# Peptides against a protein of PDB entry 6RGO, part 357

Target 1, 392 residues: chain A of PDB entry 6RGO
Amino acid sequence: MALKLLGFNQDATCFSVISSNKGVTIYNCDPFGKCFELEKSTSNDEELDFLVEMLFSTSLIAVVDKTIGASKRKKLKIVNTKRKATICELTFPHEIMDVIMNRKIICVVLKSDQIFVYDISCMKLLRTIDVRGEKLKSTSKFRNSEAVGDIGVRVSLSTDNNSILCYSSYSKSDKENAPLNDIVVFDALKCIQINVLPAVHQSNIVCIACSPDGMLMATASEKGTIIRVFKTIDTENDEPILVNEFRRGSRPSRISEMKFNHDNTLLACVGESDTIHIFALPVTTTEADANEDDTLQQSSHSLSSSINGLQYISKGLANRFGKIIVSKIPTQSQQRHVAYIKIPENAKYRIGFPKDTTNTIHICGEDGNYLVYSIPRNEVGPCTLVKSNTFD

## One batch from the design tools (peptide; made by RFdiffusion4, then SolubleMPNN)

Design b2_p30_4_s1 (from b2_p30_4, 14 letters changed)
Fold by OpenDDE base, seed 1:
Structure b2_p30_4_s1 (fold): chain B 392 residues (1-392), chain A 30 residues (1-30)
Amino acid sequence: as target 1 above (392 residues)
Amino acid sequence: SERKKLEEEAEKIIKKLEELAKKNPVIDLT
């Protein structure tokens, strides 16, 4: 049976797959092995589809069975893996598209472009976010066009207790076909909007990653050529702070996942290309005191490429339609990857960063490979394979 | 360890959810 990847947990200690056993299997990364299995209750030879979100390496998981019928696709099961038992079930008005979790909250994304935010400790609804807003509800001819491709609300959540939620939103243009190219930053605990980043791409955002601490976000459009990294909370002159602009490639290719490492020094991306790209982020030197002490000339040629702070000159080119488009940063400021991993063509991969080793990346493929790579620190080049395991 | 603290936190969450689920095992939002 073809494997389907569900992804890594928040700290890359486990990953989830739909296995040959016609169910969900969770693997532990170290020591490598099966730690949980959820068998499919139905004998139908239908293609299995699930969402699984694990709370780190704990016995708490959220599961959505998307395989059979419209009713199951609307059900979120909270499962105790130690007991192999459903604790509780939530039923939603629309199909569940995504589920994200940390120690404090669960966010559930619906096909209706609604985000339901829950307190995990009691499954109390804290907020319903309607990304379409009230004005667009009236024009809800549900485009029953089957050609509504994989364009929906994208979300990412900080893995810390601050619970910073980043989500894609529709641009305020009165056009019936407004792109999902705005980002909203939301405090999911306080249920307040912190920031809005307008028109961060020219087309729909298809991938978002929030840093573990919630201080950074990465965004990619359906073109997948440029990745932008922004500060989530901080602004300069009420404008969004662009920290980095990375070039994945010259050819359009979908990015399916992005992840920050736990110290915000690396950003990885994976998708339909034969290459996982890893980008270095500038270490935000906190203003440690400029104590004057003189001497040690150690000629570390830090390739401090002086990212002269390209002030995000919102030269709002007010093109005649009043859209604040994020000014294209000059192609000269586009950083390349510092490292890469080649993957088989047509194999879907997922990525995760372990906490204990910030220069290590975990990857798993629908080819049944779980791979651990070391990331080079001081040179641009391929990652080195450190460990490999197989799964079925 | 951090892992042990997470496991203990998850066990508290699970216990609380199991106690709540005895009263309302299914939450319908339709």
Scores: peptide ipSAE 0.512, ipTM 0.885, DockQ to the pose 0.907
Fold by OpenDDE base, seed 2:
Structure b2_p30_4_s1 (fold): chain B 392 residues (1-392), chain A 30 residues (1-30)
Amino acid sequence: as target 1 above (392 residues)
Amino acid sequence: SERKKLEEEAEKIIKKLEELAKKNPVIDLT
């Protein structure tokens, strides 16, 4: 059967797929099996396209049918999976491009570059963010929306209750073709902008990941060669803090998804390449619990892996126009992956990190494979396959 | 368990949305 991956839920306990013959299927990861199926409403041989966002492993899902006609693509259904019933339906002025949720909010991204932020508990609109309207105050010419291909506003949301929303925005350049290379950090509960990271890449941002706690954000451009990790909230002298710069590869390749693990120690990326890359993040030792006196001298051979200290090059070169450009980490200071998974060429994969096992990654493929890998802790190398299941 | 607390929270949300949907099942934003 032709499968299309929708991805993992927030805690990687479930994943969603589109089956050409059945419609939407949700699988539970452990124990592995089908937990929900949404039957195809039409007998037509039309290619099925859906957005499905699940609230963790609960019976609450948001569904958009993108298969047929412009009208259905504007409709968000909130569904109770236990009852197989639509609770409520929202209709938008434009096609829905993305839907993301946590325990507190739903964000709906439209083709108009608008983000609608809702309180999930009552579907009350908290805010409409007009990403294009902020650009139009600087540039008089509407580019007709038809000519902007696969490049739209990208979003990521923290899975915690802080509800930190990161989204791509248009650079305030006087050029009609300003790239989507700025990031806005937004408190989705308070409806306030917290931070703006200008020009985080030279080209359009195509992938964003927020950490589960909302404290970190990873970004990748359409080149997909460099991944940058920033602090979301914290600034140094009103400048954005670049924490890490990772080099995925030398060849351009689109990154489709990135995920942090639940303790912010790992960042994984997947895309059009034959390799899932896993990067280590520096563990911020909070100094707090240093008080307990326990004398155990165990000679931990510090494998001083020369993680050449990321010199925080705080020297933002203020370019002549007073815009803070996030200083590029020198190419010599760019970190590589610590672990990898080889995947079939041309197979689309999705990734998720389970909450209870920070050194485990879940992956699923359009080839019908659900795979669980163990990530090596102390060496650079391949991940070890721990469990495999198939689905159709 | 945390999962059970999440399911109970989601059931409360669902119940509240079902009660609201009796008044307005379709919200048009067009």
Scores: peptide ipSAE 0.505, ipTM 0.885, DockQ to the pose 0.909
Fold by OpenDDE base, seed 3:
Structure b2_p30_4_s1 (fold): chain B 392 residues (1-392), chain A 30 residues (1-30)
Amino acid sequence: as target 1 above (392 residues)
Amino acid sequence: SERKKLEEEAEKIIKKLEELAKKNPVIDLT
């Protein structure tokens, strides 16, 4: 049977899949098993496509039927899984491209490059963000955006109550084909733009991850060779907004998903490559409780010293305030993965970090494998398989 | 547990949305 992965929920307690024969199935990770099914409404042999976003492991889900030819690609269904019933439907002017949620907010991304921000508790529209309209205010020509191929607006939302929304935006370059290589950081609760990171890559951003607390954001371009990690908020201490640069590889390969773990110590990435990469983030020890004793020699290779050794090469990409956000980081300062998982070639995988175990990663494949790996602490190497299950 | 608090929050949201949906079950934004 052809499986299509929808991915993990916010805390990796559940994952969703599309089965060509069944429709949408939601699996619980522990204990492993099917917890919900949404049957296909059509008898047609059409390739099923869906968006499913869960509110953690709860009975609240958002569903979009994206099946080709379906008049439903503009409809968001809010579903109660315990009752197997649609609570309400929202119809949008354009096709829904993505849906993300947390305890407070639902964001709906349209093919029109619009982001609709809702209060989940009442489905009240809080904000419409028009990413194209922001470009049009900066660039005098309405280019018919139909020619922007498979490269749409990307979004990520913090899983906490801070509800930090990161999205890709168009560069202010006078070029008619301005890339989606800016990032906007948006407080979805207050409905305010809090930061803008201009030209964080040379090409379109295809993947964004927000940390669970919304303090960090990771980005990858179409090249997928370099991952950048940024602070979402400017700190008073003139600390660089760019906190990490990771090298996934030398060969271009699309990154489909990135995730932070729940304590912001790890960043994982997956995509078209045979390898899931896991990177270590520097723990910003706030200097508070330095009780002396347990000198665990965490080789805090003080990334602070290598980043502070970045001579502000004056040719950096300046933010709206003239601050350099992205300098050419010397290739020598680009960190490699600390851990990896080999996956089958051409198998699409999704990743999730469970909340309770910071050194564990959940993965699932279109090959029907659900796998739990332990991440090594003390050495650079492969992750260890701890648990495996199969699904159909 | 935190999970139980989330389930209780989700049930409150669901109940409120079901009450609102009795007034307007379909919102067209077209």
Scores: peptide ipSAE 0.511, ipTM 0.886, DockQ to the pose 0.902
Fold by OpenDDE base, seed 4:
Structure b2_p30_4_s1 (fold): chain B 392 residues (1-392), chain A 30 residues (1-30)
Amino acid sequence: as target 1 above (392 residues)
Amino acid sequence: SERKKLEEEAEKIIKKLEELAKKNPVIDLT
């Protein structure tokens, strides 16, 4: 059967899939099994497309029917899974492209490059962010948006109560074809812009991940060769703080998803490649007081590579051709993965980090595999398969 | 447990949304 993955929830306790024959199914990870099913409303052989965003392992989900020909692509349904009932419905002026939530906020991304921010507790609109409108104010030319292919606004939301929203924005370059290569950091609760990271890549950003606490953000461009990790809030001399630059590979390959683990020690990425990459983040050792004594020789090879804070000198030397030269971090400072998982080249996978086990990753594939891997602690190498389940 | 706290929070949200939906079940932004 053709499966389409919708992904994991915030804590990787559940994942959602579309089955061409059944509709939407939500699986619980432990114990493994179906926890919710949304039946196909139409007998048509149309390719089913849905957005499903689940509030952790709760009975609250947001659903969008994106199926072609459906008048429903503009409708967000809030569903109680225990009752199998729609609670409320919101209709938008444009097609819904993405939905993300935490305990406080729902963000709805439209094809118009608008982000609608809601208080989940009452579905009150807090803010409409118009990413195109901001561009149109900066660039005198109305772009007919017809020719912008699969490049839309990308969003990520912190899973905590701080509700840090990171989204891609258009560069302020006077170019008729300004890329979506800026990042805005937004307090979704206060509705305040906190930070702007200009030109974090040379091409459009296609993937963003916010850390669970909202303190870190990872970005990848359409090239998918380099992942950059930034501080979201903190700045140094009004410049963005680049924490890490990771090299996924030398060949272009789209990254579809990135996730931080719950303690911000790992970043995973998945996409069109045969490999899930897991990168280690430097643990900011809080200076715990150096109290004296006990000599236990545990050879923790702390790779304390003191990456001196490379001020990302966002002095985009506009060369004579108006190319923002993103100051390349020396290729010598680009870290590789610390762990990896091999996956079938043609299988789309999704990733999630469980909260209670920081060295464990959950993955699921359109091949019908749900897999739990242990991440190696002390060596660079493959992850170890711990548990496997199949689903149809 | 934290899970139980999340379930109780979600149930409060659901209840409040169900009460609001009795007054305004559909919000049109078109």
Scores: peptide ipSAE 0.507, ipTM 0.884, DockQ to the pose 0.904

Design b2_p30_4_s2 (from b2_p30_4, 16 letters changed)
Fold by OpenDDE base, seed 1:
Structure b2_p30_4_s2 (fold): chain B 392 residues (1-392), chain A 30 residues (1-30)
Amino acid sequence: as target 1 above (392 residues)
Amino acid sequence: DEKKKLEEEAEKILKKLEELAKKNPHIDLT
């Protein structure tokens, strides 16, 4: 059967898939098994397309049917999975491109580059964010929907109650074709812009991940070769703080998803490549415990050699992208452990980090595999398979 | 405990949304 992955929930306790024959199925990760099924409304052999966002492992889901007719693609359904009932429906002026939620907020991204921010507790509209702004409305020749691939506004929301929203925005260039290469950090509860990170990549941002606590964000461009990690709220001399720069590979490859683990010690990425990459983040020591003099001369033996394509870009290349990002990458040359998982070629995978096991990653594939891997702590190498299940 | 607390919160939200939807079946919140 053709499976399409919708992904994991916020805490990786569940994942959702589209089955061509059944519609949407939600699986529980532990114990493994089906927990909900949403039957397809039509007998048509049309390729099923859905958005499904689950509120953790609860009975509350948001569903968008993107398969059939322009009207359904504009409708967000709130469903009670225990009752198998639609509770309410919201209609939008444009097609829904993405839906993200936490315990406080639902964000709905439209094809119009608008973000609708709702209080989940009452579905009150808190803010409409127009990412195009007033100036670009005049030159909206509708980008002929055919040729400009999946370049739209990207969003990520913190899973905590602080509800930090990171979204891609158009650079303030007078060019009609400004790239989506700026990031805005937004307090979704207060409806206040906290920070703006200009030109974080040279090309459009296609993937964003916010940390669970909203303190970090990761970004990747269409090239997918470099991943940048920034502080969301904190600035240094009013300039954005680049915490990490990771190289996924030398060859361009789209990154489809990135996620932080619960304690912000790991960042995983997946996409069109045969490899899931897991990067270690340096523990940001708060300045207080700087006193213990433990001069462990960890000999920086440059393991420069045979790890195919993961070069840490040393300080030197950061200077060539303009003055804007003060790349005070802290000189803590902590050996950033990198782990990886090999996946089948052409299989789409999704990733999730469980809350209770910070060194465990959940993955699921369109090949019908649900896999749990242990991540090595103190070495660079492959992850170890711990559990395997299949789904249809 | 946390899972149960989250489910009780989701059930309260769902109940409130059902009560709102009964009053305004088109919550046209646009």
Scores: peptide ipSAE 0.561, ipTM 0.897, DockQ to the pose 0.711
Fold by OpenDDE base, seed 4:
Structure b2_p30_4_s2 (fold): chain B 392 residues (1-392), chain A 30 residues (1-30)
Amino acid sequence: as target 1 above (392 residues)
Amino acid sequence: DEKKKLEEEAEKILKKLEELAKKNPHIDLT
């Protein structure tokens, strides 16, 4: 049967799938098993499509029926999974493209390039962000969204209570076809723009990940060859701080998902390639008070020696229009993966990091595999398979 | 403990949304 993956929840304790015959199924990761099902309401042989966003492992889910021909593509349902009941329904002026949530906020992305920000506790609209309206009024041509494929506004939300929202925006170029290559960092609770990262890639951004604490953001373009990691809030001389530039590969390949682990030490990416890549981030030693003398000489063969070669050459390449382009890290200082997982060719996979085990990654495939891998700490190499389960 | 606190928070949200939906069945965002 054709499975379609919806992805993991915020802490990788559950994942959601669409089964062509069953509808939406939610699986618990540990203990592994089916925890919820939304039955197919229609006997039609239509290809099912849904958005499902969970509030962690709770009974609260947001559901959108995106099935082709369905008038429901504009409707967000809040469902109580324990009661198997729709609690409320929100109707939008345009098709829902994405839904993301944490304990405080729901963000709804529309085909109109609008982001609706809600207080989850009452479904009160806090802000409508018009990503197109931030362009100068001249580009009134609706890109007929049919001809320019899967290029829309991308969003990521911190899983903490700070509710840092990162979204792709259109460059302020006077060109009719400005790329979605700017990033806006937004405090979703206070409804304040915190930062703007201009032209973080040369082409449209197709994937964004925010760290759980909202302090870091990863971005990938349509090329998917380079991943950039930035600080979200902090700036240096009013300039965006590029923390890392990772090389996924030499060949173009779309990245569909990226995730940080819960301690911001790892970034994983998955997409159309046969390989999940895991990158190490520099351990930001928070200056925790150096006072407790606990002499555990763990031989941290500090990966620090390779970090010292990152001269932050903050040489902003001023393009011909005085716009700061984030300085490209020299191609020689582009870090490769520290770990990888081989996946079947043409299988779509989703990734998640569990909270309790920072060196473990959860993956699931449209092939019906749920896999748990251990990430090597001391060497560059393949991840080790720890657990496997199947689903249908 | 954290999972239980999250579920209690979600149940509180769901109950409040149910009470709001009974008062305003169409939160029409038109």
Scores: peptide ipSAE 0.517, ipTM 0.882, DockQ to the pose 0.780
Fold by OpenDDE base, seed 3:
Structure b2_p30_4_s2 (fold): chain B 392 residues (1-392), chain A 30 residues (1-30)
Amino acid sequence: as target 1 above (392 residues)
Amino acid sequence: DEKKKLEEEAEKILKKLEELAKKNPHIDLT
């Protein structure tokens, strides 16, 4: 049967799939098994497409039927999985492209490059973000939404209660074809923009991940060769917003998903390549209790020395060219993966980090494999397969 | 414990949304 992966929930306790014959199935990871099924509404041999966002492992899901029919693609359904019932429906003016949620917020991304931010507790609209509208004040030409192909607004939301929303935005370039290469950081609870990161890549951003706590974000462009990690908030200490630059590979390859683990020590990426890459993040030691003894000489080659070459180009030049946040980081500062998983060629995989095991990664494939890997701590190498299950 | 608390929060949300939907079954944002 053709499977299409929808992905893991926020804590990687469940994952969702589309089966061409059955509709949407949600699997529990441990114990492994089906926990919910949503039957297809039509007997037609139409390619099923759905968005499903689950609130952790709860009975609350958001569902969009993207199967043929312009009216359904505009409808967000809130479903109670225990009752197998639609509780409410919201209709949008445009096709829904993405849905993300946490315990506080649900965000709905439209094909119009609008983000609708709701208080999940009452479905009250808190904000409509028009990602195009900031540019429309300068250039009266409505880009026909049709001509911007597979490149839409990308979003990621922190899984915590801080509800930090990161989204891609259009560069302020006067070029008619400005790329989606800016990042906006938005407090979804307070409905305020907290940061703007201009030109974080040379091409459109196709993948964003927010850390669970919302303190970090990762970005990848269409090239997928470099992943950049940024602080979401400017720290008082004039510390560089760009904290890491990782090299996935030398060959272009689309990154479809990135995830931080729950303690912000690891970043994983998956996409069109035969390899899931896992990168180590520097532990920001908050100078809490230095209990003396366990001087494990992790040769933290202090990234401090190479990042100090990111001289803040003084305030004066920033006004005309924008803050070049991304100086050409020397290729020597580009870290490789610390761990990897080989996956079948042409199989789409999704990734998730479980909360309770920081050195474990969950993956699932359109090949019907659910796999649990252990991540090596002390050496660069392959992850070890710990558990495998199959699904249909 | 945390999983149970999350489910209770979700059930509370779902109940409130059901009560809202009974009052306004279609929020058409057209």
Scores: peptide ipSAE 0.555, ipTM 0.893, DockQ to the pose 0.842
Fold by OpenDDE base, seed 2:
Structure b2_p30_4_s2 (fold): chain B 392 residues (1-392), chain A 30 residues (1-30)
Amino acid sequence: as target 1 above (392 residues)
Amino acid sequence: DEKKKLEEEAEKILKKLEELAKKNPHIDLT
């Protein structure tokens, strides 16, 4: 059967798939098995498309039927999986492009480049963010929205209660074709903009990941050759802090998904390439545990030499307009992956990090494979397969 | 159990949304 992957939930305890014959199926990762099925309402041979966002491993899901020709593409359904019942429906003025949630917030992204932010506990609208309206205040020319292809607003939300929302925004350039290459950091609970990172890439941003705690974000452009990691909230002299710049590869390849692990020590990426890449982030030693004993001095030397390539990003080249351009880290200081997984070149994969095991990654493929890998700690190399399951 | 606590929170939300939907069956944002 043709499978389409919807992805993992926030803690990688479940994943969702579309089966062409059955509709939506949700699998539990451990113990592995089907935990919910949503039957197809129509007998038509139409290619099924859905958004499904889960509240962790709970009975609360958000569902959008995105099937082509369906009038339902503007409707968000809140479903109780235990009762197999729609609890409420929200109708939007435009097609729903994405839905993300945590314990506090639901964000709904529309084809109009609008983000609707809700309090999940009552579905009260907290904010409408008009990403296009912010651009129109700077540029008098209406581009007709019809011809902008698969490039829309991208979003990521922290999985914690802080509810840090990162989204792509249009550069304030007077060019009619301003790219979606700015990032806005938004407190979704307080409904305040915290930070703006201008021109983080030269082309449109196509993938964003927020860390679970909302303190870090990763970005990738259409080129997918370089991944940048920034602090979300912290600034240095009112300038954005670039923490890391990773090289995925030399060839352009779209990144479809990125994820941080739960302790912010790893960043994984997947996309159109035959390889999932895993990057190590520098551990910020919080000064608090400085009191335990002297003895483990010796073995840390060998890995430190490759990490010392954190050249302080010298003063951003203020362009002629006083805008901070994130200085490109010199290609020599770009870090590579520390681990990788080889996947079939023609299979789309999704990734997730489980909460309890920071060196384990869950992956699932449209080939019907659910795989658990162990990530090497002390060496650069392939991940080790620990568990394999199949689904249909 | 954190999983049980999250499920109880989700059930509380779902119940409240059901009570709201009975009062306003269509939250139309159009």
Scores: peptide ipSAE 0.563, ipTM 0.896, DockQ to the pose 0.848

